Peptides against a protein of PDB entry 8OXM. Designs and how they scored, part 338

Target 1, 371 residues: chain A of PDB entry 8OXM
Amino acid sequence: FKAEFRLAGGVNLPKIIDCVGSDGKERRQLVKGRDDLRQDAVMQQVFQMCNTLLQRNTETRKRKLTICTYKVVPLSQRSGVLEWCTGTVPIGEFLVNNEDGAHKRYRPNDFSAFQCQKKMMEVQKKSFEEKYEVFMDVCQNFQPVFRYFCMEKFLDPAIWFEKRLAYTRSVATSSIVGYILGLGDRHVQNILINEQSAELVHIDLGVAFEQGKILPTPETVPFRLTRDIVDGMGITGVEGVFRRCCEKTMEVMRNSQETLLTIVEVLLYDPLFDWTMNPLKALYLQQRPEDETELHPTLNADDQECKRNLSDIDQSFNKVAERVLMRLQEKLKGVEEGTVLSVGGQVNLLIQQAIDPKNLSRLFPGWKAWV

## One batch from the design tools (peptide; made by RFdiffusion4, then SolubleMPNN)

Design b2_p29_5_s3 (from b2_p29_5, 14 letters changed)
Fold by OpenDDE base, seed 2:
Structure b2_p29_5_s3 (fold): chain B 371 residues (1-371), chain A 29 residues (1-29)
Amino acid sequence: as target 1 above (371 residues)
Amino acid sequence: MREELERLKREFGLLREEARKRLAELEAA
């Protein structure tokens, strides 16, 4: 190990360390000290399987539809080593960095990222109507700038165009795969962009199987398709390449129903894979600034076994697992709100849900739905 | 299709067992 470390951005300040292997190769590693990396490791295996399905289909292979994966080596329930994606940056760091973020550089007269966050926090406990009005005011005074990512990184017009297509395909593939798996917590620090490929890397995969819907502030969108995410696609936005790549990804997922159901079933009943939402995890994901003071480290996880009868926990777990499998089966059949949709109809509904400012305004302010 | 599903299950099972083995090796070291 080198004696020096770098901090990655975000609340947990993960440490980037450079390691020299016994082979003399330098490897950059991310040390997370508070997250259960086993969840990330399991979800990376699911993504690798989804990639295998996408590579077998001629239409998705021709479009190079893949979800980016990274190597995870869990060290404990609370620590592990990630192969740091060299040459990636959090989209939040590029967009809303306090010093040199793209919004500040390209839109200096718009609201600051802090002003937007403050306005949305002030209405967090208010009605959906008040949240919507303030969200629309924030959106009017905070215009998207993510188009500049590809323009800054790729000066050659042909390369720029190819990278913008790679980005759009990556968003489409990760959005549909993420929806099928019920991925949550897709805030701007949990999505990295590769500065060379323009592909997205999703990290912090602890919210899966729609467990984001049972958070204190429920998740109301199927995936992140915010204004900056759309702006990065260029002038066509969600139309054309993005929509077609979503449809082709969804077609492969629906045609792979038996495979996906079997793998998810094996995961849901694995005692080593804690996918369930617990109150501590929910509190951690949606901490209010006011609540930071009372988390004395003296939550000894005394295994106060809340001896809720092991039978009631097991029955509740089995009922949640069954509901997850049933909902996954519905998604893979194209059943949305009790109606069977075509691939195009289902993808259209998901896009509309993801871009709806009413849904976006209801998200937890930490998700930064205006970005 | 069935053979390919069983191959994917085996590959996934092997990846999981390899991940468990690596975890156990790291916990034992």
Scores: peptide ipSAE 0.027, ipTM 0.544, DockQ to the pose 0.019
Fold by OpenDDE base, seed 3:
Structure b2_p29_5_s3 (fold): chain B 371 residues (1-371), chain A 29 residues (1-29)
Amino acid sequence: as target 1 above (371 residues)
Amino acid sequence: MREELERLKREFGLLREEARKRLAELEAA
């Protein structure tokens, strides 16, 4: 191990350590000290299965639709080594780094990332109307810049165009797969971009199966399709390539219903896969930076004394698992709000939900919906 | 489809068993 570590951005401040292997190769490793990396490991396997389904279909294979995966080596229930994808950066670090973020570089007269966050935090406990108004003001004064990622990294126009397409395909695939799996907590530090491929790598997969909807501030979007995410696609935005790739991904997912239901069923009933939202996890995910100082939840093992009858816990768990499976089945049938939609109709609804400023304004300020 | 589902179940089962073995090895160390 090298003596130096870098902090990956985010609440957990995961340590990026460089390890020299016995082969003399440097491998960057992410050490998460508090997260259950088993969830990440399991979800990576699900993504690999989704990739297998996508690779078998001619239309998705031709489009090279894949969700990027990484190796997770759990070291304990709360620690593990992620093989950090060499040459990835959090989109939040590129966009809203306090020192040299793309917003500051390209839009120096816009609100700072801090000003945007402050404004949204001030209205966090306010009405949806007040949140929406402040969100629109923030958005007006914080214009997207993520188009510059590909422009900075890829100087050749043909390469730039190809990489922008790779990015757009990656966003589409991960958005639809993420929606089907109910992946939440898609803040700007949980999404990495590969500097060579322009593909996204989703990390911190602990909020799955729509458990983000039961957070104290519920998630109101199916995936991250914020203004910077869209800006990275270029002039067509969500139209053309993105929409078509979403539709083709959704088509494969819907046609793979039995496989996906079976995989998810096996996961939901895995006693080692704690996918359920708990109050401590919810507090942790939506904790204010100001409140970080005191709440070391010493999860003393001794608070097992709430002998809620094992039977009532099991029945409650089974009812949640059944509801998750039912909702997954609905998604895979194209059932949205009690209506059966075509693939195009379902994808359109999801895109509209994801870009709706009313939905975005309701998100937890830490999610940075204006980015 | 059924054979592929059974293959996927086996692959998932094996990965879970390997994860359990590694966890048990780490708890025993």
Scores: peptide ipSAE 0.027, ipTM 0.530, DockQ to the pose 0.020; fails the geometry check
Fold by OpenDDE base, seed 1:
Structure b2_p29_5_s3 (fold): chain B 371 residues (1-371), chain A 29 residues (1-29)
Amino acid sequence: as target 1 above (371 residues)
Amino acid sequence: MREELERLKREFGLLREEARKRLAELEAA
């Protein structure tokens, strides 16, 4: 290990440590010291399984549909080493970095990311109509720029085209698998883009199995398909390659129903895998910038073993697990809102839900649905 | 299909058990 570490940005200040392997290669590692990396590790295993299913199917294999995975080595319940995704950047960093973000560079006369966030925070407790109006004003004055990622990184037109296709395929695969696993909306800092492959890497998988729907501000989208995410696909947007890759991914998922249900069942009943949403986790995920000042670290973990009767916790847990399994089974059957849909119908519904400005306007402003 | 499901279950089970062993080895160190 090198004696020097870098802080990655963000509230948890994860430490980037450079390690020299026995092979003489430098490897960057991200050390998270407060997050349970077990959830990330487990979800990476699920993604590897999904990749195995996608590689076995001829149509998804031909399209090179994969979810990018990273190595997670949990060290404890609260610490672990992530293989740092070398050559990746958070899409949020590329888009809305305060100094050199693509929005500021390409759209200097638009609202700043801060102005957009402020406007949406001001209406957070308002009606859905007021949220929608302000969201539309924000969107009109904050135009998408993510098309420029591939244009900046890939100067050769043929390479540029191939990388834009790789990006579009990566978004499609991760969106559909993310929907099946109930990952919901993904914060822009939790989506990395590989600067060489243009593929997405999803990190911080702490919200799964639709637990985002039970947050204080419920998720209203099946996956992140915001205007910048769409803009990165180029002029075709969600049509053509993206839609077809979603459909082919959904076909594989639906045809793998028994496998997926069994794996998720084993996950849900694993005593080492805390996937349930708790009030503290919910507060952390939707913490307001104003509330960051008063959380003094003085939550002494008084180990008051609240002897909550193991029976009542177990019954509540089992009911939630059963509900998750039922909802997963519905998704894998194409049951949406009590109606059985074709793969094309289901994918169309999910795309429409994900791009609907009414749904986007209702998201937690901290997740920046206008980006 | 069934054999492949059982293989995937075993692969997943082994990956979990390996992750659990590595966790336990790191907690014991």
Scores: peptide ipSAE 0.025, ipTM 0.535, DockQ to the pose 0.020
Fold by OpenDDE base, seed 4:
Structure b2_p29_5_s3 (fold): chain B 371 residues (1-371), chain A 29 residues (1-29)
Amino acid sequence: as target 1 above (371 residues)
Amino acid sequence: MREELERLKREFGLLREEARKRLAELEAA
């Protein structure tokens, strides 16, 4: 390990440490403090299994459909080492960085990211109708620019085209796998893009199994398919390559039902895998920017008191786990809203749900559904 | 299919147990 570390931005101030391997290669490591990396580690294993399923299918293999994985070494309940995805940038940093974000560069007359956030925060407690109206105003005055990522990084037209396809395939694979695993909407800082491959890397997998639906502001989309995410696909948007890759991924997932159910069952009943949403985690995930100032982390919540009401907690846990398994089984059967859909019908419904401005307007404003 | 599911379960179980061991070793350090 080098003696020097860099702070990555964000509330948890993760430390980037450069390590020289025994092979003489420098490897960047992200040391997260105060984060439970066990969930990330487990989800990476599930992604590797999904990748194995995708590689076995000829249609998904030919399309190189994979979810990007990173190495997670959990070090403690509150610390671990992540393989830092060298040559990746958060899509949020590219899009809405305060100084040099792509929105500011390409759309200088649009609303600022701050103005958009402010407008949506002002309506956070208002009706769905008012949220929708303000969201539409924000969207009209904050036009997508993520197409410029590939244009900036890949100057050769043939390379640009290949990388845009790689991006589109990565979004499709991660969206469908993410839906099956119930990852929900992904904050723009928790989606990295590889500057060389244009593939997405999803980090901070702390919301899984549709636990985003039980947040104080429940998730209303199956995955993140916001306007900038779509704009990165180019002029075809969600049509053509994206849709076909979603369908082929969904086909593999549905055909792997027994495997996926068994994997998820083993995860849900793991006493070391806390996938359940707790109030503190919910508050952390949906904190208001204004509330960041006063939470001195003095809550030494002594782990001891949570042991006492085991019986009622266990029954509630088991019922939640059973419900998650039932819902996963429904998804893998193509059951949506009590109706059995074809792969194409299910994928279409999910795409429509994910791009619906009514659903997007209802999301937690901190997750920036207009980006 | 069944043998492969059992292989995947074993691989997953081993990875989980390795992750648990590494976690415990680092909580003890």
Scores: peptide ipSAE 0.027, ipTM 0.540, DockQ to the pose 0.021

Design b2_p29_5_s4 (from b2_p29_5, 14 letters changed)
Fold by OpenDDE base, seed 3:
Structure b2_p29_5_s4 (fold): chain B 371 residues (1-371), chain A 29 residues (1-29)
Amino acid sequence: as target 1 above (371 residues)
Amino acid sequence: QKEEEEKLKIEFGKLRKEAIERLREEEAK
């Protein structure tokens, strides 16, 4: 282990530890000290299964549609080593690093990332209308720059083109699979980009099965398709390759309904897989930087035997699990808001929901919907 | 379809078992 660690950013301050393996290879390891890495491990298995489904289908195989997976080695219930994909960077570190972020480099006259965050925090408790107005002002003065990622990393035009396609395919695949699984908390520190492949790696998979909708500030988007995410796709944006890859991924997911339902059912009833949102987790995910000082949860594991009847908890859990399965079945049937949609119609609705500035303006400011 | 589901259940069951065994080996140290 090197004595030096880097902070990957984010609320949990995950420590990136450079480990020299016995093979003499340096491996970056993300040590999350507070996250239930078991959730990440389980969700990586689900992604591997989704990748298997995508690889079996000729259309998705031809497009090389895959979700990037990483090895999770849980070291404890609260600690583990993510085999950090060597050569990945958080998109937030590239885009909005305070020292040398791409926004500062390419758009020096725009609002700083801090100014944007401050403006959105000031309106956090305000009306949706006020949030929308401030979000639009922020967006006007904070223009996308993520196109420059591929331009900086891939100097050869043919390689650049292929990597931009790989990026777009990765966004599409992860967006649709993430939607099907109800992945939340897709902030800019929870999405990594591989500097060699231009593919996205989604980390911190603790908000699943639409549990982001029951956060104190509900998630209002099906996946992250913010302006920088779209800018990375270049001139066509969400049209063409992205849309087609979403549709082909959704076709495979819908055609794999029984398999996906069976998998998710096993996960929902897994006693080791705590997917449910709890108040402490909700507070932790949407904690204000100002509130960090007081919430040292003293692990007073005091025996408050809240004899909440085990029966009522179990019945409530089962009802939530059933509702999650029902909603998953609806998604896999193309049922949105009580209407059965075609694959193209469903994908279109999801894209529109994800790019809607009204939905984006309602997100928790820590999600950085303007990035 | 059923055979693929069974294979997937078996594979998931193995991965789960291996994860539990690793957790137990670390709690025993």
Scores: peptide ipSAE 0.014, ipTM 0.384, DockQ to the pose 0.020
Fold by OpenDDE base, seed 1:
Structure b2_p29_5_s4 (fold): chain B 371 residues (1-371), chain A 29 residues (1-29)
Amino acid sequence: as target 1 above (371 residues)
Amino acid sequence: QKEEEEKLKIEFGKLRKEAIERLREEEAK
């Protein structure tokens, strides 16, 4: 271990530690100090399973549909070593970094990311109509720029085209698998892009099984498919490659229903995997800038074992777990809003839900749905 | 394909049993 650590930018101030391996190679490691790395580790195993299913199917294998995984070594409930995804950058850092973000570089006359966030925070407690109007004003004055990622990184036109396709496939695979697992809207800092492959790496997988729907500001999208994410696909947008890759991924997921249900059932009842949303986690995920000032570090988690009768917790937990399994079964059957949809119909509905400005305008402003 | 799905079901079936057994052992303490 080098004695020097760098703080990665972000809410959780993860420590980047450079480690020399036994092979003499320097490897960056991300040390998360407060995040449940067990959740990330478990979800990486689920992604590896999904990848195995995707590799078995000829159509998904031909399209190289995979979810990028990373090694998580949990050291404790609250500490572990992430093998840092070398050669990755957070999408949020590329797009909306204060100094050199792509929005500022390519759209200097648009609203700043801060102005957009401020406008959306001001209407957070307002009607859905007011949120929609302000979101549309923000979107008009904050135009997508993520197309420039591949253009900056890949100067050769043939490589550029191939990498844009790799990106589009990665978004499609992660979106559909993320929907099946109920990962919901992914914060822009929790989506990394590989600067060499143009593939996405999803980190911080603490919201799963649609637990984002029980947040104080519930998630209204099945996955993150914001304007910049779409812009990164280039001129075809959500049509063509993206849609077909979503459909082929969904076909594999639906055809693997029994396997996926068995996996998720094991995870839901794993005592070491706390997937449930608790009020503290909810507050942490949707903390307002105004609320940052009062969270002095003096929350000693005194393990006041509130002896909540184990029986009432178990009954509530079991009911939530059963509901999650039922909803997963519905998704894998193509049941949406009580109607059985074809794979194409289900994927179309999910895409429409994810890109709908009405749904995006209702998201928690801290998650930057305009990016 | 089917044989590998069966292997996975068997592996997860073991993990499920072990998880349920661990839960019961923690409840018994």
Scores: peptide ipSAE 0.023, ipTM 0.396, DockQ to the pose 0.021
Fold by OpenDDE base, seed 5:
Structure b2_p29_5_s4 (fold): chain B 371 residues (1-371), chain A 29 residues (1-29)
Amino acid sequence: as target 1 above (371 residues)
Amino acid sequence: QKEEEEKLKIEFGKLRKEAIERLREEEAK
């Protein structure tokens, strides 16, 4: 181990440790403290299985559709070592870093990231209409800049185009697989981008099986497809490459129904895999210290409401697991809102739900739906 | 495909120029 460590950004201040292996290769390790890395380890195995399914299909293999995976070594229930991909950055650090974020550099006359967050926090307890109006004002005065990531990193136009395609394919694959698995908490610090490949790395996989929908502020989108995520795709946005890659990924998932159900069933009944949402986890996810440090301590009232909504879900573990399996089976059959959809119809519905400013305006402010 | 790549190269050239011009206007303040 080198004596020097770097702090990665984010709530748990993960330590990046440079390790020299017995093979003489330098490997970066991320040491995440306090998080249950077992959930990440289990979800990485599921992603590896999904990648195997995608690699077997000719259409998804030709498109190089894959979810970026990382090696998780759990050291304890509260600590582990992640193999950190050298040359990854949180999308939030690139976009909304207070000193030199891309929004500040390319849009200096727009609202600051802090002003946007403050405006959305002021309406957090307001009506959905008031949230929508303020979200639209924030969006008007905070224009997307994520296109500049590939423009800064890839100076050759042919390389730039190839990397923008790799990014778009990575977003599509991770969005559809993330939807099937019901991944939540997709905030800008839980999504990394590789500076060499332009592919996304999803971290902190503790909110799965749609457990984000039972948070005090429920998740209203199937995946992160915010304005900056779309801006990184370039002029075509969600049309063309992204949509086709989503459809081909969804086709592979639906055709793999039995395999996916069997694996998820094993995981749901694994006594070592605590996927259920609990009140303490919900409080931790929606009362982040980063939201407290910039805003004065007047939020003493929120502790009581969060406890009530989670206590009424005294549903036996088995009933919750059965509902998760039923909902997974519905997704894999293309059942949405009681209607059977084609792959194209289902993907279209999910895209529309993910980009709807009414759904985005209802998210918890710490999710940063305007980014 | 080739025509779409050429359109995208032209768009890249414009957006890069506009970005560099904005950054220079900030450095000059």
Scores: peptide ipSAE 0.022, ipTM 0.325, DockQ to the pose 0.012
Fold by OpenDDE base, seed 4:
Structure b2_p29_5_s4 (fold): chain B 371 residues (1-371), chain A 29 residues (1-29)
Amino acid sequence: as target 1 above (371 residues)
Amino acid sequence: QKEEEEKLKIEFGKLRKEAIERLREEEAK
């Protein structure tokens, strides 16, 4: 290990450590000190399985539909080493980092990222109508710029076109698989883009199985499909390549129902896999700047074994696990809002839900649904 | 199809077991 570390941007301030392997190769390692890397490790295995399913299907294989995976070496319940995807940047970093962010560079007369966040935080406790109005004002004055990522990185027009397609396919695959697994909306710092492949890497998989719906500010979208995410697809937006790749991914997921149910069942009942939402995790995920002041350092994590008092917690846990499995089965059958949809109908509903400004306006402001 | 699905279940079961074992080995250090 080199003694030098760099802070990666993001809420969790992950440390990038350069490690020299026994093979003499330098490997960048991301050390996360607050994330449940076990959850990330498990979800990477699920993604590998989904990738195997996608590679077996001719239509998804021809489209090279894959979820980018990374190696996770968990060191503890709260610490571990991620193989850092060298040449990745958080989408949030590219879009809204300080004065060098793409929004500031390409849209200097728009609202600042801070102004947008402030406006949405001011209405956080307000009505849905008031949230929607302010969100629409923010969106009008904060226009998407993520199209410029591929334009900056890929100067050759043919390469640019291929990379934009790779991006669009990556968003489609991760969106549908993320929906099936209930990953929901993703913080902009938890979506990395590979500067060479234009593919997305999802990190910090601490919300799964629709546990985002039980957050203090419940999730209202099936996946992140914000205006900048869409803008990165280029002029076609969610139409054409994205929609078709979503449909082909959903076809594979629905046709793999028994496999996916069995995999998820095994995970839900894994005593080592804490997928359940707890109040501390919820507070961590949706921490308000106002709430930072009162967290005195006296959270000594006493290794009080939270001896889950096995009796009453087990019934509630089992009931939540059963509900997750039932909802997964519904998704894999195309059951949405009590109606059985075709693959195209289901994908259309999910896209419409994900891009609906009413749904986006209700999201936690910290996740920056206007980006 | 069923035989491929069973192979996938077995493969996932192995990968999961190996991940859990690695987790336990790192927690025991």
Scores: peptide ipSAE 0.021, ipTM 0.402, DockQ to the pose 0.020

